# Peptides against a protein of PDB entry 8OXM: the designs that were tried, part 11

Target 1, 371 residues: chain A of PDB entry 8OXM
Amino acid sequence: FKAEFRLAGGVNLPKIIDCVGSDGKERRQLVKGRDDLRQDAVMQQVFQMCNTLLQRNTETRKRKLTICTYKVVPLSQRSGVLEWCTGTVPIGEFLVNNEDGAHKRYRPNDFSAFQCQKKMMEVQKKSFEEKYEVFMDVCQNFQPVFRYFCMEKFLDPAIWFEKRLAYTRSVATSSIVGYILGLGDRHVQNILINEQSAELVHIDLGVAFEQGKILPTPETVPFRLTRDIVDGMGITGVEGVFRRCCEKTMEVMRNSQETLLTIVEVLLYDPLFDWTMNPLKALYLQQRPEDETELHPTLNADDQECKRNLSDIDQSFNKVAERVLMRLQEKLKGVEEGTVLSVGGQVNLLIQQAIDPKNLSRLFPGWKAWV

## One batch from the design tools (peptide; made by RFdiffusion4, then SolubleMPNN)

Design b1_p8_7_s4 (from b1_p8_7, 5 letters changed)
Fold by OpenDDE base, seed 3:
Structure b1_p8_7_s4 (fold): chain B 371 residues (1-371), chain A 8 residues (1-8)
Amino acid sequence: as target 1 above (371 residues)
Amino acid sequence: LTLPPVFV
């Protein structure tokens, strides 16, 4: 290891360390503290398995459909080491950085990212109708710019075209697999883009198995397919390449039902794997800026394990695990709202749900559904 | 603080 470390920033101050391998290559690593990386490690293993299924199918292999993965080594319940995603940037940093974000550069007369956030926070406790009206006003005055990512990074037209296809394929693959696994918390800082491949890297996998639906503000979309995500696909948007890649991914997932169910069942019943949403995690994910002032640090997380009778916790947990497994089985059968859909019908429903401004307007303002 | 070598 090099003698020096860097801080990655943020509240938990993760440490960036450089390791020199026996091969003489430098490898950057991220050391996290005060963070449970076990769920990230488990979800990365599930993504690797999904990639194996996608590589076995001729149609998905020809399309190079993969989910980008990173190495995770959990060291304790509150610490671990991550592979540094070298050459990636959060899509939120590219789009809505306060100083040099793409929205400010390409749309200087639009609302600022701060103005958009403020408007949506002001209506957070209002009706769905009022949220929808303000969301539509924000969207009208904050136009998509993510098309410029590939244009800035790839100056050669042939390279630009291939990278835009790689991006579209990455969004499709991660959207469908993320939906099957019930992946939530897809805010603009939890999605990285690789500046060389144009592929997405999904990080912070701590909201899975539809646990985003039990947040104080429930998640209302199956995956992130916001206006900037669509703008990055170019003129065809969700049609053509994206839709076909979603359908081919969904075909492989549905045809691999038994394998997916067996693995998720083992994970859901693993006593070392806490995937359930707890109240403290829910508060942390949807913390209001106004509530930061009153949380005096006197919550010693003394593990008052409220000794809820171990029997009542176990029965409640088992019922939640069974419900999650049944819903996963329904998704893999194409059962949506009690109706059996074809692959094309299911993918179409998911796309419509993900782009619906009524669903997007209901999301927590911190998710930034207008980006 | 020298972290002990984690052999992976």
Scores: peptide ipSAE 0.000, ipTM 0.421, DockQ to the pose 0.023
Fold by OpenDDE base, seed 1:
Structure b1_p8_7_s4 (fold): chain B 371 residues (1-371), chain A 8 residues (1-8)
Amino acid sequence: as target 1 above (371 residues)
Amino acid sequence: LTLPPVFV
């Protein structure tokens, strides 16, 4: 290891360290403290299994359908080492950076990211109708620009076309795998894009198994398919390549039902793995930027000695695990709202749900559904 | 190199 470290910023002050391997290669790593990386590590293992299934199938292998993974090494219940996603940028940084973000560069007359956020925060406690109207006004005055990512990074037309296809395939694979695992909507800072491959890397997997539906503002989309995410696919949007890659991914997931259920069952019943949403974590994930100054209670998981009888906690946990497994089985059977759908029907429903401005307008404003 | 705020 090098003797020097850098701070990555943020509340927990994660440390960026560089190490030289026994192979003489330098590798950057992120050391997190005061953070439980077990959920990230578990979800990366599930993604690796999904990738194995996708590589075994000829149709998904030919399409190079993969979910990008990173190495996670938990060192304790509150610390670990992550692989640095070298050559990635958050999509939120590219799109809505206040200095040089793509929206500011390509749409200087549109609403600023701050104006959009303010407008949506003002209606956060309002009716669904008022939220929808303001969301449509924001969308009209904040036009998508994510097409420019591939145009800026890939100047050769043949490379540009290939990378736009790689992006579209990555969105499709991660959307369907993310839906099966119940990752829900993803904050724009928790989606990285690789500047060389145009593939997405999903980070911070602390909301899984549809736990986003029990947040104070519940999720209303199966995955993030916002206007900028769609704009990055180019002129066909969700049609053609994206839809076909979703269908082929869903076919592999549904045909691998037994394997996926067995893996998720082992994970849900692991006594060392708490995947359930606690109230403090739920509050933290949907805090207002204005509230960041006062509420640094160290989430001492220790101070909720809610001496609920161990039996009642265990019975409540088991009932949640059973419901998650049942819902996972339904998804893998194509059961949506009590109806059995074909792969094409299920994928179509999910796409329509994800792009519906009524669903997007109801999301937590902090997650920026207009981006 | 601003890491994204990993929403901890």
Scores: peptide ipSAE 0.007, ipTM 0.513, DockQ to the pose 0.090; fails the geometry check
Fold by OpenDDE base, seed 2:
Structure b1_p8_7_s4 (fold): chain B 371 residues (1-371), chain A 8 residues (1-8)
Amino acid sequence: as target 1 above (371 residues)
Amino acid sequence: LTLPPVFV
C-alpha cells in the first residue's frame, strides 16, 4: 500500500488507498468503515450470475447486456475494501453538483437543486396530493439535462451515438435485474456512470429484496427511471432500445427462474448474511442529510441485544425469507398485482410505474425523484 | 485475493 490516503466524500469519509499488486500494477481501493460490505459482496455475486445468464442467451449477448460489477472484500461486519470504480462519477455529481452541475450550467434559470429539495422536504409529511402538486411544480421548473453527459464526454458523433446506446442498454439491464432482486435506495449518489463506457455502476447495495418498501417512507418505483435517466437515452426516451433491452433481459430472467430462485434461496437462508431491514438502518437511510457536507456523528447504537427468544426471531426471519422467495417467484412468472403478464406487459407495467409522477412524488426527498 | 464465494 502507498503511505498516503485520500478521503472520499460522504458521511463515513471512506479512505481511498493505492495498492501495488504482486503484478506491479497500481490499484486504487476504497476502504469503508462503519459499513457492512457483506451485502454488497453478495449482490455483486448475484449480478455476476445474472451476467452469466445474459451472456449465454444469444439475444442479450448480441446486445452486450451486462450489469457492471466491482470487487468487494468484506474485512469485518463493519469494514471492507471496495474496488475503486476508476473513471466513474456519481450521476448526482454530474447533474446536481452545487457549483458545476449540469442543471446549473444548462438551465441556470431553473430552480436550484437545493430549492427543489427544500420544496420537497417541506411537503414530506403532507398528503399525497400536496406532494404531487409540489413535485409537478418542481419538475416544471427543473428540466432534464442528462443528454449533455454523452455530448460533453463524446465529441465524435459516431462514438456519441454508440455510447448513448451503451448507456440505454446499461439502464435497461440494471433496471430489470435490480427489479427482480428488489434493489432499492437508487438515489443519484448510488448510481455511478463510467465516463468512458457510458455504462452505469450501481453501488451501495444495502437495500435489496424489496426492503425499500418497509422503509418509513416506502419506495414506490421498481427502479430509477426519472426524467434525467430518460433524457440520457436521447430523443427515443424509453421507447425502442430501452424497452427492447428490458424485454430481452426480463425474458432471460424469467427463463432462468429455477437458477435464480435456488441462488436467492441460499442467500436468504445464509446465517452470515443479514439482508433484512433493521430500524437503525432504516433511520440512517432516511435521516441522511441530503447535503453531504454535514458530518453527522454515527450514533454508536450499542447493540443492546434485545434478547428476543431465538425461536421467535428465527420464525420471523423464515417468514420474511419465504415471502421474499414467493415474491421473487411471482416476478419471474410475470405475476404483477395478482395478474399474469407477458414479458412485454410486465416490462410495460414496470416502466409506467417507474415514470409515474404520483409514484415519484411519494418517494423520500433524499431519493431526488425530480432528477 | 479471490474472495471465497459467500455461496457455500
Scores: peptide ipSAE 0.006, ipTM 0.442, DockQ to the pose 0.024
Fold by OpenDDE base, seed 5:
Structure b1_p8_7_s4 (fold): chain B 371 residues (1-371), chain A 8 residues (1-8)
Amino acid sequence: as target 1 above (371 residues)
Amino acid sequence: LTLPPVFV
């Protein structure tokens, strides 16, 4: 290991360390403290299985449909080591950086990212109608620019076209796999883009199995398909390549029901894997940026063994696990709102739900649904 | 390669 480390930004101040392997290669690693990386490690294993299923199918293999993965090594319940995603940038950093963000560069007369956030925070406790009206005003005055990512990074027209296709395929694969697993908290800092491949890397997988629906502000979209995400696909938007890649991914997932159910069942009943949303974690994920200063959680977990009968906790956990497994089985059967849909019908419903400005306007302002 | 446990 090198003697020096760097801090990554954020409340938990993760340490970036560089190590030289026995192969002479330098490898960057992220060391997180005060964070349980077991869920990230488990979700990466499920993503690797999904990639194996996608590679076995001829239609998904020809399209190179994969979800990007990284190595996770949990060291304790509160620490671990992550592979550093070298050559990636958060989509939020590219789009809405305060100094040189793409919105500021290409749309200097639009609302600033700060003005958009402020307007949506002012209506956070208001009616759905007031949230929708302000969201539409924000969207009118904050126009998409993510098309410029591929245009800046890929100057050759043939390379640009292939990278825009790689991006669109990556969004489709991660959206459908993420929906099946109930992946939440898809804010603009939890999605990285690779500057060489144009593929997405989803990080911070701590909200899964639809636990985003039990947040103080519940999640209302199946995946992130916001206006900038769509703008990166080019002139066809969600039509053509994206829709077909979603349908082919969903077809493979639905044809792999037994494998996916068996894996998720083993994970849901693993006593070493806590996937349930803790109330404190739920509050932390939806805290205001202004409140970050005072809550040092000096949770001294004084083990006040509240002898809640182990039986009642286990019965409540089992009922939640059974409900998650049942909902996963419904998704894999194409059951939406009590109706059995075709692959095309299910994918269409999910796209419509994800792009609906009524659903987007109801999200937590920190999710930045206008981006 | 024993990664030393980096307790933060």
Scores: peptide ipSAE 0.000, ipTM 0.409, DockQ to the pose 0.029

Design b1_p8_8_s1 (from b1_p8_8, 4 letters changed)
Fold by OpenDDE base, seed 3:
Structure b1_p8_8_s1 (fold): chain B 371 residues (1-371), chain A 8 residues (1-8)
Amino acid sequence: as target 1 above (371 residues)
Amino acid sequence: LTLPPVFD
């Protein structure tokens, strides 16, 4: 290890450490404190299994369909080491950075990211109709710019075209795998883009198995397929390459039903793996600026574990685990809203749900559905 | 705390 460390910023002040291997190569690591990396580690193992299934299929292997993974080593319930995703940037930093974000550079006359967030926060407690109207006004005055990511990074036209295809394939694979696993909290800071490969890296996997649907503001989309995500695919948008890659990924997932169910069943019943949404985590994920002032520090986290009878907690947990497993089985059978769909029908429904401005307008404003 | 070699 080098004697010096850097801070990565943010509330938890993660430490970047440089390690020299026995091979003489320097490797960066991110040391997180006050964060439970066990769920990230488990979800990375599931992603590696999904990648193994995708590599075994000739059609998905030829398309290089993979979900990007990173190494996670949990050290305790509140600490761990991550592989530093060198050469990645949060899509939110590229798009909506306050100083030099792509929206400000390419669309200087549009609403600022702050104006968009303010407008959506003002209607947060309003009707779905009022949220939809304000969301449509925001979208009209905040036009997508993510096409410029590949244009800025890849000046050669042949390389640019290949990287735009790699991006589109990465979005398709991660969207379908993420949907099957019920991955939530896909805000613009939890999705990194690799500046060399144009592939996405999904981080902070703490909302899985559709636990985003039980948040105070429920998640209403199966994955992030917002206007900027679509704009990065180029002129065909969700049609052609994206749709075909979603269908081929979904085909492999459905044909691997038994393997996926067995893995997820073992994980859901692992007593060391807390995947359930707790009220404190829900409050942390959807903090309102107004609610920060009334949280007097007098919540002594007295670890009065309210010993709710261990039997009633266990029965309630088992019923939630069973429902999650049953819903996973339905997805892998193509059962949507009580109807059995073909792979193409299921993928079409998921795309329509993900791009529907009525669903997008209902999301928590911190998710930034207009980006 | 010697972190175990994370990169096999």
Scores: peptide ipSAE 0.000, ipTM 0.386, DockQ to the pose 0.025
Fold by OpenDDE base, seed 5:
Structure b1_p8_8_s1 (fold): chain B 371 residues (1-371), chain A 8 residues (1-8)
Amino acid sequence: as target 1 above (371 residues)
Amino acid sequence: LTLPPVFD
């Protein structure tokens, strides 16, 4: 290991360390403190299994449909080491960096990212109608720019076109697999883009199995398909390549239902894997200051043993696990709102839910649904 | 086995 480290931004001040392997190669690692990386490690294993299923199918293999994965080594319940995703940038850093973000560069007369955030925070406790109206005003004055990512990084037109397709396929694959697994907290800092491949890397997998729906402000979208995410696909948006890649991914997931159910069942009942949303974790996720610099003191969760009878905790846990497994089975059967849908019908419903400005306007402001 | 430093 090198003697020097760098801080990554964010509340937990993760340390970037460089190590030289026995092969003489330098490798970057991210060390997180105060965070349980067991869920990230488990979700990476599930993503690797999904990738195996996608590689077995000829249609998904030909499209190179994969979820980008990284190495996670949990060291304790509150610490671990991650592979640093070298050559990636958070989509939020590219889009809404305070100094040189793409919105500021390409749309200097639009609202600033701060103005958008402020407007949405002011209506956070208001009606859904007031949230929708302010969200539409923000969207009108904050126009998408993510098309410029591929245009800046890939100057050759043939490479540019190929990379835009790689991006669109990556969004489709991660969106459908993320929906099946109930992945939440998909804010703009939890999604990285690879500057060489244009593929997405989803990080911070601590909200899964639809636990985002039990947050104080519940999640209302199945995945992130915001205006900038769509703008990166180019002129066809969600139509054509994206829709077809979602359908082919969903077809593989539905045809692999027994394998996926068995894996998730083992994970849900693993006594070493806490996937349930703790109230303190829920508060932490929706109290994140926007400024990477605010040292929130970790509330010492004093282990006030609330003596809930162990029996009542176990019965409540089992009922939640059963409900998650039932909902996963419904998704894999194409059951939405009590109706059995075709793959195309289910994918269409999910796309419509994800792009609906009424659903987007109801999200927590820190999710940045206007980006 | 020195435990990795507790990150402050």
Scores: peptide ipSAE 0.000, ipTM 0.379, DockQ to the pose 0.034
Fold by OpenDDE base, seed 4:
Structure b1_p8_8_s1 (fold): chain B 371 residues (1-371), chain A 8 residues (1-8)
Amino acid sequence: as target 1 above (371 residues)
Amino acid sequence: LTLPPVFD
């Protein structure tokens, strides 16, 4: 290990360290404290299994359909080491960085990212109709710019085209596998883009198995397919390459139903893997500026009265696990809203749900559904 | 890897 470390930004102040391996190679690592990396580690294993399934199928292998993975080593319930994703940038940093974000550079007369967020926060407690109207006003005055990522990074037209295809394939694979695993919508800082490959890396997998639906503001989309995500695909948007890659990924997932169910069942019943949404985690993920003032940490650990009988906790847990498994089985059968759909029908429904401005307008404003 | 921003 080098004696020097850097701080990564954020409340938990993770440390970036450089390690020289026995092979003489320098490897950058992120050391997180006050964070449970077990869920990230488990989800990376599931992604590796999905990648194995995708590599076995000729049509998905030819398209190089993969989810980008990173190494996670949990050290304790509150600490671990992550592989540093070198040569990646958060899509949110590229798009909506306060100093030099692509929206500000390419659309200087549009609303600022702050103005958009403020407008959507002002309607957060209002009707769905008012949220939709304000979301449409925000969208009209905050036009997509993510096409410029590939144009800035890849000056050669042939390379640019291949990288835009790599991006589109990465979005398709991560969207469908993310839907199967119930990852839901993803915050723009939790999606990294590789500046060399144009592939996405999904980080901080703390919401899985549709637990985003039980948040104070429930998720309303199966995956992130916002206007900037679509703009990065180029002029065809969700049509052509994206749709076909989603269909081929979904075909492999549905044909691997027994394997996926068995894997997820083992994970859901692992006593070392807490995937359930707890109230503190829900608050942390959707903090309101108004709620910071009243949360005096009277987490006196001495409320002994939450000796909810271990039996009632176990029965409640088992019922949640069973519901997750039933919903996973439905997804893998193509059962949506009580109807059995073809792969094309299911993928079409998911795309329509993900791009619907009515669904997007209902998302938590912190997740920036207009980006 | 960046921390998710705390939703300010």
Scores: peptide ipSAE 0.005, ipTM 0.448, DockQ to the pose 0.183
Fold by OpenDDE base, seed 2:
Structure b1_p8_8_s1 (fold): chain B 371 residues (1-371), chain A 8 residues (1-8)
Amino acid sequence: as target 1 above (371 residues)
Amino acid sequence: LTLPPVFD
């Protein structure tokens, strides 16, 4: 370890440390405190398995469909070391940074990110109709700019085109894998973009197995496919490359049903892996004022000994695990809303759900659904 | 769960 460390910012002030490996290579690491990295570590292993499945299939391998992974070393229930994703930036930092954000640079006459946030917070406790109207007003006055990411980073037209395709493939793969695993909390700070590859890195994997649906403001979209996410794909949007990559990823996931169910079953019943949403975590995710700079640490509740009979806790846990497995099996069979869909039908439904402004307007303001 | 590979 080098003698110096940097702070990454945020409430928990994660420490960036430089390590020299046994191989003589310097590696940056992020030391998180007051955060349980076990869920991140587990989800990274599941992503690695999904990548293995995607590499075995010829059609997904030819498209280089992968979900980006990073190394996680949990040290305790409240501390660990992450690989520092060098050369990545949060999509939120690029898009909505207060001083130099792409929205401010390219759309200086649009609403500020703060104005958009404020408008959506003012209607947070209002009807779905009022939320929808304000969301549409925000969207009209906050136009997408994420196309400029690839244009700024990749000046050569051939490289620019290849990187835009890499981005589109990364969004497709992570969206479908994330949907299958029920990955939530996909706000703009939990999604990094690699400035060299244009691939996405999903961080803070603390909301999985559709636990975002049991938040005080439930998640209403299967993945992040907001206007900026789509704008980054260029003129074709969700049509063509994105849709085909989603379909090919979903095909591999559905054809790997037994493997995925077996892995997830082992994880759901691992007594060391708490994937369940607790009230303090729910409070943390949806009551903090968005300081836009925060690496959101998962506050695990101290196990206050609520002396509920161990048997009733175990029975309630088992019933949640069974429901998660049943829903995972449904997804892998293409069962949506009680109907069996083809891969193309299922992917189409998921895209429509993810882009629906009625679903987007119902999200927690902190998710920034207008970005 | 295999421990994630320690940085070799």
Scores: peptide ipSAE 0.000, ipTM 0.400, DockQ to the pose 0.028

